Peptides against a protein of PDB entry 4GXB. Designs and how they scored, part 42

Target 1, 277 residues: chain A of PDB entry 4GXB
Amino acid sequence: VPTEEVSLEVLLSNGQKVLVNVLTSDQTEDVLEAVAAKLDLPDDLIGYFSLFLVREKEDGAFSFVRKLQEFELPYVSVTSLRSQEYKIVLRKSYWDSAYDDDVMENRVGLNLLYAQTVSDIERGWILVTKEQHRQLKSLQEKVSKKEFLRLAQTLRHYGYLRFDACVADFPEKDCPVVVSAGNSELSLQLRLPGQQLREGSFRVTRMRCWRVTSSVPLPSGSTSSPGRGRGEVRLELAFEYLMSKDRLQWVTITSPQAIMMSICLQSMVDELMVKKS

## One batch from the design tools (peptide; aimed at target 1 C209)

Design b2_p20_7_s1 (made by RFdiffusion4, then SolubleMPNN; from b2_p20_7, 10 letters changed)
Fold by OpenDDE base, seed 4:
Structure b2_p20_7_s1 (fold): chain B 277 residues (1-277), chain A 20 residues (1-20)
Amino acid sequence: as target 1 above (277 residues)
Amino acid sequence: EFSGRGFLAPGTLENFATTL
């Protein structure tokens, strides 16, 4: 693509549009800096955020496709898909809520975390009781952003990314699940017929390795995956997990977001490694 | 194919909490 000046739209978690003037040849960090400058976010806080490629669903929710890598050209990455449903989103990119303290010290950082958290609650990514919801609404009405965030930090799945409903081979083959990534784990929520909602927690500290594979179903093959047409690429995330002492087991998740799940796993591991050094 | 290594180094087994 020739180097040209273009207007690029970057969305916040709440769908607010940030328009930045960039070059088509600008890399991810260049675009991120342009967004930060447009928002008046200090340079020392840029590293707490990343740009993500998402698919906007009909209900306005975001399905995360992947984090944009350093070598990517965000303008090219989004426009090459030739679909208006694909967007670039700014979101916090750390997992430990302790880093919120650094970000919240700045007005712009505070606003970004607040907008993200409100959106995550509204989308049901963060789980709230009726009482907690009432408290949050009261704080929202008062525009008490710091207090709102402090309460939110105590909520279940705060800081998690929630994925679209998918299928896993655990605990049973072809089990419908909802996967969430956060707090150094993959949370798998499932409801088996006649059973209560269950949650399995797979801590990254007990994962030996993982891989993402792609396959094309054979024309004669019955794919049990609902909603996939013939010849559609099937993505799977498989991880080897320490279930008990000296017992490793593979768990496989079939999802179009398998790549994003893998990115989350690596990011969580990387953050843990930094904390241990 | 995308691959990664978890917190456990190859050939090591560590005891960490798990909830299932």
Scores: peptide ipSAE 0.034, ipTM 0.599, DockQ to the pose 0.113
OpenDDE base, seeds 1, 2, 3, 5: peptide ipSAE 0.025, 0.013, 0.015, 0.017; ipTM 0.556, 0.482, 0.498, 0.482; seed 3 fails the geometry check

Design b2_p20_7_s2 (made by RFdiffusion4, then SolubleMPNN; from b2_p20_7, 7 letters changed)
Fold by OpenDDE base, seed 1:
Structure b2_p20_7_s2 (fold): chain B 277 residues (1-277), chain A 20 residues (1-20)
Amino acid sequence: as target 1 above (277 residues)
Amino acid sequence: EFEGRGFFEEGTLENFETTL
């Protein structure tokens, strides 16, 4: 692509639009720096955020596709898809809430975390009780962003990324699940017929390995579910998990977001490695 | 069915105490 100056739209988690003037040849970091500059985010806080490719759903929710890599050209990555549904989103890219302390020291960082957290609660990514919701609303009315975040940090699935409903082979084959990644785990939530909500927690520290695979389903003469067109690639994330002492078991998640899930796993591992170092 | 590896390498946790 020839190098040209373009206006690129980057969204915050709450859907706020940030317009930046960049070159088509600008790499991910260059675009991120431009976004930071536009927001007046200090340079030392840029590393706490990343750019993500997402698909915007009809309801305005974001389905995370992948994290943009360093070598990528964000303008090209999003425009090459030739669909208005694809967007670039700025989001925090660390897992440990302790890093919030660094980001919250700055007004812009605080605002970004606050906006993201409010959005995650509204989307149901962060789980809240009625009483907690009342407390959060009270703090929101007072515009007490720091106190809001401190309370939010105690909530279930704070800092998690929630994926679209998908299918796993755990605990049973072809089980509908909702996967969330955060706090060095994959959380699988499911409700079997006649049962209460169940959650399986898979800690990354107990995963021996993981892989993403792709397959093309054979044209089975059976009516494929109406939403999957003939010939759609099926993505799967499989991880080998230490269920108990000396007992490894493969768990497979079938999801269009399998790549994003694997990115989350690697990111969580990387963060843990930094803490041990 | 054709199965292939994705474009990401297999992740491992060999250096973690709780991982085999």
Scores: peptide ipSAE 0.029, ipTM 0.584, DockQ to the pose 0.039
OpenDDE base, seeds 2, 3, 4, 5: peptide ipSAE 0.027, 0.026, 0.026, 0.025; ipTM 0.566, 0.561, 0.558, 0.561

Design b2_p20_7_s3 (made by RFdiffusion4, then SolubleMPNN; from b2_p20_7, 10 letters changed)
Fold by OpenDDE base, seed 1:
Structure b2_p20_7_s3 (fold): chain B 277 residues (1-277), chain A 20 residues (1-20)
Amino acid sequence: as target 1 above (277 residues)
Amino acid sequence: MFEGKGFYAPGTLENFETTL
């Protein structure tokens, strides 16, 4: 792509548009800095955020595709897909809520965290009871962003990234699940027939390894599930998990977001390594 | 194929619980 000045749209978690003037040759960090400058986010807080490639669903929800890497050209990464459904989103990129304290000391950082948290609650990524929802609404009405965040930090799945409904081979084969990544774990939510909603936790500290694989389903002669077009690539995330002492078991998640899940796992591991050093 | 390495740490497995 020739180097030229372009207007790039970057979305916040709530769908607010930030337009930045960048070069088509600007790398991820350059674009992130441009977004930060546009928002008046201090330079020392830039590292708490990342740019993500997402697919906007019909309902306006974001399906996270991947984090943009340092070597990438965000303009090229999004435009090369030739679909208006793909967007670039700014989101916080750390997992430990303790880092919220650093970010929320700044007005712009506070606003970004607040907007993201409100959006995550509205999307059902953060789980709230009726009473908690009432308390959150009261704090919103008072425009008490700090208190709102403090309450939100106590909520189930605060700081998690929720994925689209997918399939796992655990606890049973071909089990429909909703995966969420956060707090150094993968949470798998499932409802088996006639059962209550269940959640399983897979802590990254008990994962020996993980891998993403891609395959093309062979046309098996039987019942083509009508919706998967012939030849769609199947992505799987498999991780080897320590179920008990000296017992490792593979768990496989089949999802178009398998790459993003692996990025989350690595990011959580990296953050844990920084804390141990 | 993307491969990552996790930690090995002793601990109790949190089993599936009912989500409230």
Scores: peptide ipSAE 0.029, ipTM 0.608, DockQ to the pose 0.102
OpenDDE base, seeds 2, 3, 4, 5: peptide ipSAE 0.024, 0.019, 0.022, 0.020; ipTM 0.570, 0.533, 0.560, 0.496

Design b2_p20_7_s4 (made by RFdiffusion4, then SolubleMPNN; from b2_p20_7, 8 letters changed)
Fold by OpenDDE base, seed 2:
Parts: structure tokens; sequence; C-alpha cells
Structure b2_p20_7_s4 (fold): chain B 277 residues (1-277), chain A 20 residues (1-20)
């Protein structure tokens, strides 16, 4: 692609648009720096955020596709898809809420975390009780962003990334699940027929390994999920999990977001390694 | 195919858990 100056739109988690002038040849870090500059985010906080490729759904929700890698050219990555549904989103890229303290010290960082958290609550990524919701609304009305975040940090699935409904082979074959990644785990929410909502936790520290595979479904009678065309690539995330002492079991999640899930797993592991060093 | 490696922390008492 010829090097040209272009206007690139980057969205915040709440859908707020940030327009930056960049070169088509600018790599992910260059674009991230441009976004930071536009937002007046200090350089020392840039590393707490990343650019993600997402698909905007009809309801305005974001389906995370993948994290943009360092070698990528964000303008090319998004425009090459030739669909307006694909967007670049700025989001925090760490998992431990302790890092919020560093980010919250800056006004812009605080605003970014606040906007993200509000969005995550509104989208149901963060689970809240009625009472907690009331408290959060009160804080929001008072524009008490720091207090809002402090309360939010205590909430279930704070800092998690929620994926679209998908299918797993656990606890039963072809089980509909909602997967969320955060706090060094994959959380699987599911409701089996006649049962209450359940949540399973798979800690990354008990995952021996994981893999992403792609396959083309055979034309035969596989119950294609409603809406998937016969020729759609099927992505799966499989991980080998230590269920109990000396008992390893493979768990497989079938999801178009399998790549993103694997990125989350690696990111969580990497963060844990940094903390141990 | 992408493969990642997890790790088992020594002395990890974490188990697979489900909540209702």
Amino acid sequence: as target 1 above (277 residues)
Amino acid sequence: EFAGRGFFAPGTLENFETTL
C-alpha cells in the first residue's frame, strides 16, 4: 500500500469516536501513540492500552475479533476487510485491577477506565445486583468517577472480556455457553435444560496447554448453529485442563472468537509471569 | 494451528469450580 496520510477512526469502548491522522504505513504502536496524543493520554500510560479489531453488531455491541499486533498496519487491517462493521477499539490491555491505580492517577486515564467500565456494565459484561446498580447510578449521577471505579472493581467479572454466545463440549457435548475471560480464568456460564444458571471457572494456571484450530464443516448433518452458512470456517479453542490431581481433560470451545480467546489466555499468562519476576 | 502453553504453579490448590 502506498504511504499516504489518512484519517483513521478509533473507537472507545463506549463508542466514542477518536479521529487521528496517520500514515497508511503506521504500525500499531504508531497509531496507538497518535490516539494517545489525541486524547492527551501521557506516554507512560500508553502501555496500559491496546488496539483491538472488533465487529460492531446491529445492536451496537462489539464482538472482539483480535488484538492488533505490533507489526500490523491498523489502517490496512481494518480497511482490507471491506466492511463498515469492523472497527478499531481502544481498550485497557491488562487484567489485574491493581494497575487501575496507575491509570486512574491521570484524568484521561480515569476517564478511559470510567467509560470502559460504564460500557461493560451496560452491556452486562460486569454482573451487578439491583442494589449495586443503584449505588453505581448514584455515583454516576454525582460524577464520582473514582468512587464508581472503586465500587466496580469489587463487582463480579470486573475487567473481564465477555464473548458472544458459543458452544462448548463441557460439561456436556454441544453445550451453549457464554465465555468470559478475566482474573486469570475463563468463566463459562451455562444453563442446561431444567437447570439453574451455572458458572464454571477454568484457571489459566491449571491449563497445561491450549490450541486454536480451524476447520471447514463437512456438508453432512452437523447441526450448524442457526445462521452459519455451510462453508463457514469453524474455529475452536481447546485446552487441556487439570480437573483434579493427575486428571487432565480436554475442553473445547467452538467460537468465531477462538483466536481472541487464545489471545486473552496468553495475555493473562504473560501478565502472571511479569508479576512473578 | 496456534498452541500456547500454560503453567502449573507449584503448590497451586486451585480446582475447577462451578457456582450456581
Scores: peptide ipSAE 0.022, ipTM 0.490, DockQ to the pose 0.101
OpenDDE base, seeds 1, 3, 4, 5: peptide ipSAE 0.014, 0.016, 0.015, 0.016; ipTM 0.479, 0.503, 0.442, 0.526; seeds 3, 4, 5 fail the geometry check

Design b2_p20_8 (made by RFdiffusion4)
Pose (drawn by RFdiffusion4):
Structure b2_p20_8 (pose): chain A 263 residues (1-190, 198-221, 229-277), chain P 20 residues (1-20)
Amino acid sequence: VPTEEVSLEVLLSNGQKVLVNVLTSDQTEDVLEAVAAKLDLPDDLIGYFSLFLVREKEDGAFSFVRKLQEFELPYVSVTSLRSQEYKIVLRKSYWDSAYDDDVMENRVGLNLLYAQTVSDIERGWILVTKEQHRQLKSLQEKVSKKEFLRLAQTLRHYGYLRFDACVADFPEKDCPVVVSAGNSELSLQLREGSFRVTRMRCWRVTSSVPLPSGGRGEVRLELAFEYLMSKDRLQWVTITSPQAIMMSICLQSMVDELMVKKS
Amino acid sequence: SPPPPLHLLSHTHNPAFDPN
């Protein structure tokens, strides 16, 4: 891509706009640093956040497509799709909530975690009852952002990433499920199954050839993971999802974080 | 008509795998 200065909108998890001037040839880290400079996020906290490509739904919710890799050009990644529904999003990119402590020591880092947690509750990524949700919106007005986040860290699925509803062959073939990734596991809500990352020997991402539109082709995507169900018993679990690649990225990210910790 | 077969995009082995 010829080098040219452009304006790039990067959204926070709640949809707040962050406008940055970047080059068409800037890579992911360059764009991330420009967003951090605009938000006054310290350099030493940039590594706790990443940029994601998402599809914004009609209701404003985001369906995560992929975390942008180091070699990617974010301006090109989003513009090449030729659709205003696709957005670049900044979100925390770690899994263990112990790292929230490092981020919350800074006002901007705390504000970012607060904003995405409020959005996570509003969009049902964090699981609460109707009554609890009522209480939370109230506590939100009455408590500091820090106190609100400490409470939110104890809520079901805090720190998880939720995927569009899809199907899996667990427990039975073609079961409708909601899959979420977090806390070193995949959660399949059918009843529920919890599949620990440390129990997955491997996972595979498969695709059909592109098919005519039912001007975009369609592809049937699957993410299958080989799971140690019990001693010396491995069983494949298959999820059929247009977001199979994002799920694979989350599994790799969670495995990588476990290994960094182990080291 | 039947659906076409699936082709591997990626295959990843988990270094954190624990059989015990």

Design b2_p20_8_s1 (made by RFdiffusion4, then SolubleMPNN; from b2_p20_8, 9 letters changed)
Fold by OpenDDE base, seed 1:
Structure b2_p20_8_s1 (fold): chain B 277 residues (1-277), chain A 20 residues (1-20)
Amino acid sequence: as target 1 above (277 residues)
Amino acid sequence: PPPPPLLLVAEYENPVFDPE
């Protein structure tokens, strides 16, 4: 693509638009810096955030596709998809809530975390009781962003990224699940007919390895699931998990977001490595 | 049925794996 000055739209988690003037040749870091400058986010806080490619759903929810890599050209990455449903989103890119303390020291950082957290609660990514929701609303009305975040940090799945409903082979074959990544784990939520919500927690430290596979289903003569067109690529995330002492078992998640799940795993691993050093 | 043909595989070893 020839180098040209363009206006690029970057969304916050709440759908707020940030317009930045960038070059079509600007890499991910250059665009991130431009967004930070537009927001008055200090340079020392830029590293706590990343740009993500997402698909906006009909309800305005974001389906995360992948994190933009350093070598990518965000303008090209989003426009090459030739669909207006694809967006670039700014989101925090760390998992440990302890890093919130660094970000919250700055007004802009505080606002970004607050907006993201509000959105994550509204989208049901963070799980809240009725009483917790009442407390959060009271803090919103008071515009007490710090107190709001401190309460939110105690909530179930705070800091998690929630994926679209998909299928896993755990606890049984072809189980419909909702996967969430956060706190150095994958959470698999399952609701079977007539049963309570079940959650499987898969800690990253108990995963020996993981893999992403791309395959084309052969036309099996049996019932084509009515919604998957003939020849759709099937993405899977599989991980080998330590279920018990000396017992490894593969768990496989079938999801169009398998790549994003793998990126989350790698990111959680990287953060854990930094803490061990 | 035969497994679907794999078009792409990326495997990652976990350096923070703790076998306890």
Scores: peptide ipSAE 0.497, ipTM 0.843, DockQ to the pose 0.619
OpenDDE base, seeds 2, 3, 4, 5: peptide ipSAE 0.495, 0.495, 0.492, 0.494; ipTM 0.842, 0.842, 0.843, 0.841

Design b2_p20_8_s2 (made by RFdiffusion4, then SolubleMPNN; from b2_p20_8, 9 letters changed)
Fold by OpenDDE base, seed 5:
Structure b2_p20_8_s2 (fold): chain B 277 residues (1-277), chain A 20 residues (1-20)
Amino acid sequence: as target 1 above (277 residues)
Amino acid sequence: PPPPPLLEVASFENPVFDPN
C-alpha cells in the first residue's frame, strides 16, 4: 500500500470514536501514540493500553479477534479484511488492577478506565448483583469516577475479557460455555440442561502448556450451529491443566476466538513473569 | 473419511507453570 495520509477511526470500549490522522505505513505504536495525543493521554501511560482488532456485532458489542502486534500497520490490518464490521479498539492491556492506580492518577487515564468499566458492566463482562448494580448506577449518576472504579475493582470478573459463547470438552464433551480471561485465569461458565450455572476456573499457573489448532470441517451432515458457514476454519485452544497433584488433563475449547484466548494467556503469563522478577 | 488434518498454529510452554 502506498504511504498516504489517512483518517483512521479508533474506538474506545464504549464505542466512542477517536479519529486520528496517520500514515498508512504507521505501525501499531505510531497509531497508538496518535490516539494518545488526540485524547491528551500522557506518554508515560501509553504502555498501559493496546490496540485490538474486533468485530462489531449487530448489537454494537465487540468480539475481540486479536491484539495488534507491534510490527502491524493498523490501517492495513483493518482495511484488508474488507468488512466494515471490523474495528480497531483501544483498551487497557494489563490484568492486575493495581496498575489502575497509575492510570487513574491522570484525568484522561481515569476517563478511559471509567468508560471501559462502564461498558464492561453494561455488556455483562463484569458480573454484578442487583445491589452492586444499584450502587454503581448511583456513583455513575454522581459522576464519581474514582469511587465507581474502586467499587468495580471488587466485582467478579473485573478486568476480564469475555468471549462469545463457544464449546468446550470440559466437564463433558461438547459443552456450551462462555469463556472469560482475566486475573491469570480462564473462567469457563456453563449451564447444562436443568442445572444451575457452573463456573470452572483454570488458573494460568496450573497450565503446563497450551496450543492453538485449526482444522477444516468435513462437510458432515451434523447440524453445526446455524451461523457457521460450511467453509469456516475451526479453531481450538487446548491447554494441559494440572487438575490435581501429578494429574494433567487436556482441556479443549472450540472457538473462533481461540487465537485471542491464546494471546490473553500469553499476556497474563508475561505480566506474571514481570511480577516475579 | 479421514479426520480433518489438525494444523497446529502455535504452541506455548508456560514458564510460570507451578506443578506444586
Scores: peptide ipSAE 0.498, ipTM 0.862, DockQ to the pose 0.700
OpenDDE base, seeds 1, 2, 3, 4: peptide ipSAE 0.497, 0.496, 0.497, 0.496; ipTM 0.862, 0.863, 0.863, 0.861

Design b2_p20_8_s3 (made by RFdiffusion4, then SolubleMPNN; from b2_p20_8, 9 letters changed)
Fold by OpenDDE base, seed 2:
Structure b2_p20_8_s3 (fold): chain B 277 residues (1-277), chain A 20 residues (1-20)
Amino acid sequence: as target 1 above (277 residues)
Amino acid sequence: SPPPPLLEVARFENPVFDPS
C-alpha cells in the first residue's frame, strides 16, 4: 500500500470516536501514539492500552477479534476487511486492577478507565446486583469517577473481557456458554436444562498448555452454530487443565473468538510472568 | 466418518503452570 496520509477512526469502549491523522504505513504503536496524543494521554501511560480489532454488532456491542500486533498497519488491517462493521478500539490491556492506580493518577487515564468501566457495566460484562447498580448510578450522576472506579474494582468480573455466546465441551458436550477472561482465569457461565446459572472458573495457573485449532466442518453430519454457514471455518480453543491433583483434562471451547481468547490467555500469562520477575 | 481435519494454529506451553 502506498504511503499516504489518512484519517483513521479509533473508538473507545463506549463508542466515542477518536479521529487521528496517520500514515497508511504507520504501525500499531505509531497509531497508538497518535491516539494518545489526540486524547492528551501522557506517553508513560500509553503502555497500559492497546488497539483491538473488533466487529461491531447490530446492537452496537463489540465482538473482539484480536489485538493488533506491533508489526501490523492498523489502517490496512481494518480497511482490508472492506466492511464497516470492523472497527479499531482502544482499551486497557492489563488485567491486574492494581495498575489502575497508575492510570487513574492522570485525568485522561481516569476518564478512559471510567468510560470503559461504565460501558462494561452497561453491556453486562461486569456483574452487578441491584443495590450495587444503584450505588454506581448515584456515583455516575455525581460524576465521581474515582469513587465509581473504586467501587467497580470490587465487582464481579471487573476488568474481564466478555466474549460472545459460544459452545464448550465442559461440563458436558455442546454446552452453551458465555466465556469471560480476566483475573488470570477464564470464566465459563452456563445454564444447563433445568438447572440454575452456573459459573466455572479456570485459573491460568492450572492450565498446562492451550492451543487454537482451525477446521472446516463437513456439510453433512456436522452441526453448525446457528447463523453460521456449514462451510465456515470453525475455531476452537482447547486447554489442558488440572482438574484435581495429578488429573489433567482437556477443555475445548468452540468460538470464532478462539484467537482472541488465546491472546487473552497469553496476555494474562505475560502479566503474571512480569509480576513473578 | 472421521472428524474433519484439525489444523493447529498455535500451541502454548504455560510457563506459569503450577502442578501443585
Scores: peptide ipSAE 0.537, ipTM 0.882, DockQ to the pose 0.696
OpenDDE base, seeds 1, 3, 4, 5: peptide ipSAE 0.535, 0.534, 0.534, 0.533; ipTM 0.882, 0.882, 0.882, 0.880

Design b2_p20_8_s4 (made by RFdiffusion4, then SolubleMPNN; from b2_p20_8, 9 letters changed)
Fold by OpenDDE base, seed 3:
Structure b2_p20_8_s4 (fold): chain B 277 residues (1-277), chain A 20 residues (1-20)
Amino acid sequence: as target 1 above (277 residues)
Amino acid sequence: SAPPPLYEVASFENPVFDPN
């Protein structure tokens, strides 16, 4: 691609558009710096955020595809898909809520965390009771951003990334699940017919390894799963989990977001390694 | 029918794995 100056649209979690002038040859960090400059985010806070490739759904929700890597060219990465559904989103890229304290000290950082948190609550990524929802709305009406975040930090799945509904082979084959990544775990939420909501927590420290696999289903005439057209690539995330002492078991998640799940696992591992250092 | 060949896209060993 020839090097040209272009206008690139980057979205915040709430869908707010940030337009930046960049070169087509600018790498992810260059674009991130341009976005930070546009928002007046200090340089020392840039590292707390990342750019993500997402697919915007009809309802405006984001399906996260992957984190943009350092060597990527964001303009090329998004435009090469030739679909307006794909967007670049700025989001916080750490998991430990303790890092919120660093970000919240700055007005722009505070605003970014606030906007993201409001969006995550509205999308149902963060789980709230009726009373908590009332309290959050009251704080939102008062525009008490710090207090809002402090309350939000106590909520279930605060800081988690929620994935689209998918299928897992745990606790049994072909279980419909909603996967969320956060707090150094994968949370698998399952509702079986006639049963209460069940949650399986898979801590990263109990995963020996994981893998992403792809397969092309053979045109077998019979298994018309209605929604996936003939020939769609099946992506799976499999991890080997320590279920009990000396008992390892493979858990497999079938999801188009398997790559993003793997990226989240790696990111959580990296953060844990930094804390141990 | 043989399962379609699984292509491994990526595999990772976890350095923070605690077997205890």
Scores: peptide ipSAE 0.498, ipTM 0.867, DockQ to the pose 0.683
OpenDDE base, seeds 1, 2, 4, 5: peptide ipSAE 0.496, 0.497, 0.495, 0.497; ipTM 0.865, 0.868, 0.864, 0.865

## One batch from the design tools (peptide; aimed at target 1 M207 S262 M273)

Design b2_p21_1 (made by RFdiffusion4)
Pose (drawn by RFdiffusion4):
Structure b2_p21_1 (pose): chain A 263 residues (1-190, 198-221, 229-277), chain P 21 residues (1-21)
Amino acid sequence: VPTEEVSLEVLLSNGQKVLVNVLTSDQTEDVLEAVAAKLDLPDDLIGYFSLFLVREKEDGAFSFVRKLQEFELPYVSVTSLRSQEYKIVLRKSYWDSAYDDDVMENRVGLNLLYAQTVSDIERGWILVTKEQHRQLKSLQEKVSKKEFLRLAQTLRHYGYLRFDACVADFPEKDCPVVVSAGNSELSLQLREGSFRVTRMRCWRVTSSVPLPSGGRGEVRLELAFEYLMSKDRLQWVTITSPQAIMMSICLQSMVDELMVKKS
Amino acid sequence: LDLHELSHHHTPEELFSEAEN
């Protein structure tokens, strides 16, 4: 892409706009640094956040497509799709909430975690009852951002990434499920199954050839993981999802974080 | 439909072997 200065909108998890001037040839880290500079996020906290390509739904919710890799050009990644529904999003990119402690030491880092946690509750990524949700919106007005986040860290599925509803062959073939990734596991809500990353020997992403539109082709995508169900018993679990690649990215990210910790 | 592998990934043996043991 010829080098040219452009304006790029990067959204926070709650949809707040962050406008940055970047080059069409800037890579992911360059764009991330420009966003951090605009938000006054310290350099030493940039590594706790990443940029994601998402599809914004009619209701404003985001369906995550992929985390942008180091070699990618974010301006090109989003513009090449030729659709205003696709957005670049900044979100925390670690899994263990112990790292929240490092981020919350800074006012901007705390503000970012607070903003995405409020959105996570509003969009049902964090699981609460109708009554609890009522209480939380109230506590939100009455407590500091820090106190609100400490409470949110104890809520069901805090720190998880939620995927569009899809199907899986667990427990039975073609079961409708909601899949979420977090806390070193995949959660399948059918009843529920919890599949630990440490019990996955491997996982595979497969696709059909592109098919004529039922001007976009369609592809059947599957994410299958080989799971140690019990001693010396491995069983494949298959999820059929247009977000299979994002699920695979989350599994790799969670495995990588476990290995960094182990080292 | 036929499905073709896009990627295949392994959990590091160092990490996975703990589940086996």

Design b2_p21_1_s1 (made by RFdiffusion4, then SolubleMPNN; from b2_p21_1, 9 letters changed)
Fold by OpenDDE base, seed 2:
Structure b2_p21_1_s1 (fold): chain B 277 residues (1-277), chain A 21 residues (1-21)
Amino acid sequence: as target 1 above (277 residues)
Amino acid sequence: LELYEVATFYTPEELFSEAVS
């Protein structure tokens, strides 16, 4: 692609559009810096955010595809997909809520976290009780962003990334689940017929390893699952988990977002390593 | 299934060992 100046749209979590003028040859960090400049986010806070490739669903929700890598050209990455459904989204890219303190010290950082958190709550990524929701709404009406975030930080799945409904082989084969990544874990929520909502927590520190597989079902006379026709690529994330002392068990998640899940796992591991060092 | 790609990642021993311990 020839180097040209282009207008690139980057969305915030709440769908707010940020238009930046960049070169087609600008790498992820260059674009991120441009977005930061447009938002007046200070340079020392840029590292707390990343650009993500997402697919915007019909309801406006974002299905995260992957984090844009440093070597990527965001303009090319998004436009090459030739679909308006794909967007670039700015989102915080750390997991430990302690880092919120650094970001919240800046007005723009605070606004970004606030907008993201509001959106996550509205989308059901952060789980809230009715009473908590009332409290949050009250704070939102008062535009008390810091207090809002402080309360939100205590909520279940704060800082988690929620994935689209998918399938796992845990606790049973072909279980419909909703996976969320955050707090150094994968949370698998499922509701079996006639049962209450169940959640499995899989801490990354108890994962010996994980793998992403890409496969194509062979043509068989069997009816394909709805939405996945014959010949469609199947992505799976499998992790080997320490269930108990000296007992490792593989858990496999079948999801088009398996790559993103893996990226989250690696990111969580990286953050833990940084904290350990 | 025809497998096309496999990528495996390992949790650092420092993290995993602590969890086992």
Scores: peptide ipSAE 0.471, ipTM 0.883, DockQ to the pose 0.747
OpenDDE base, seeds 1, 3, 4, 5: peptide ipSAE 0.470, 0.466, 0.468, 0.467; ipTM 0.882, 0.880, 0.882, 0.872

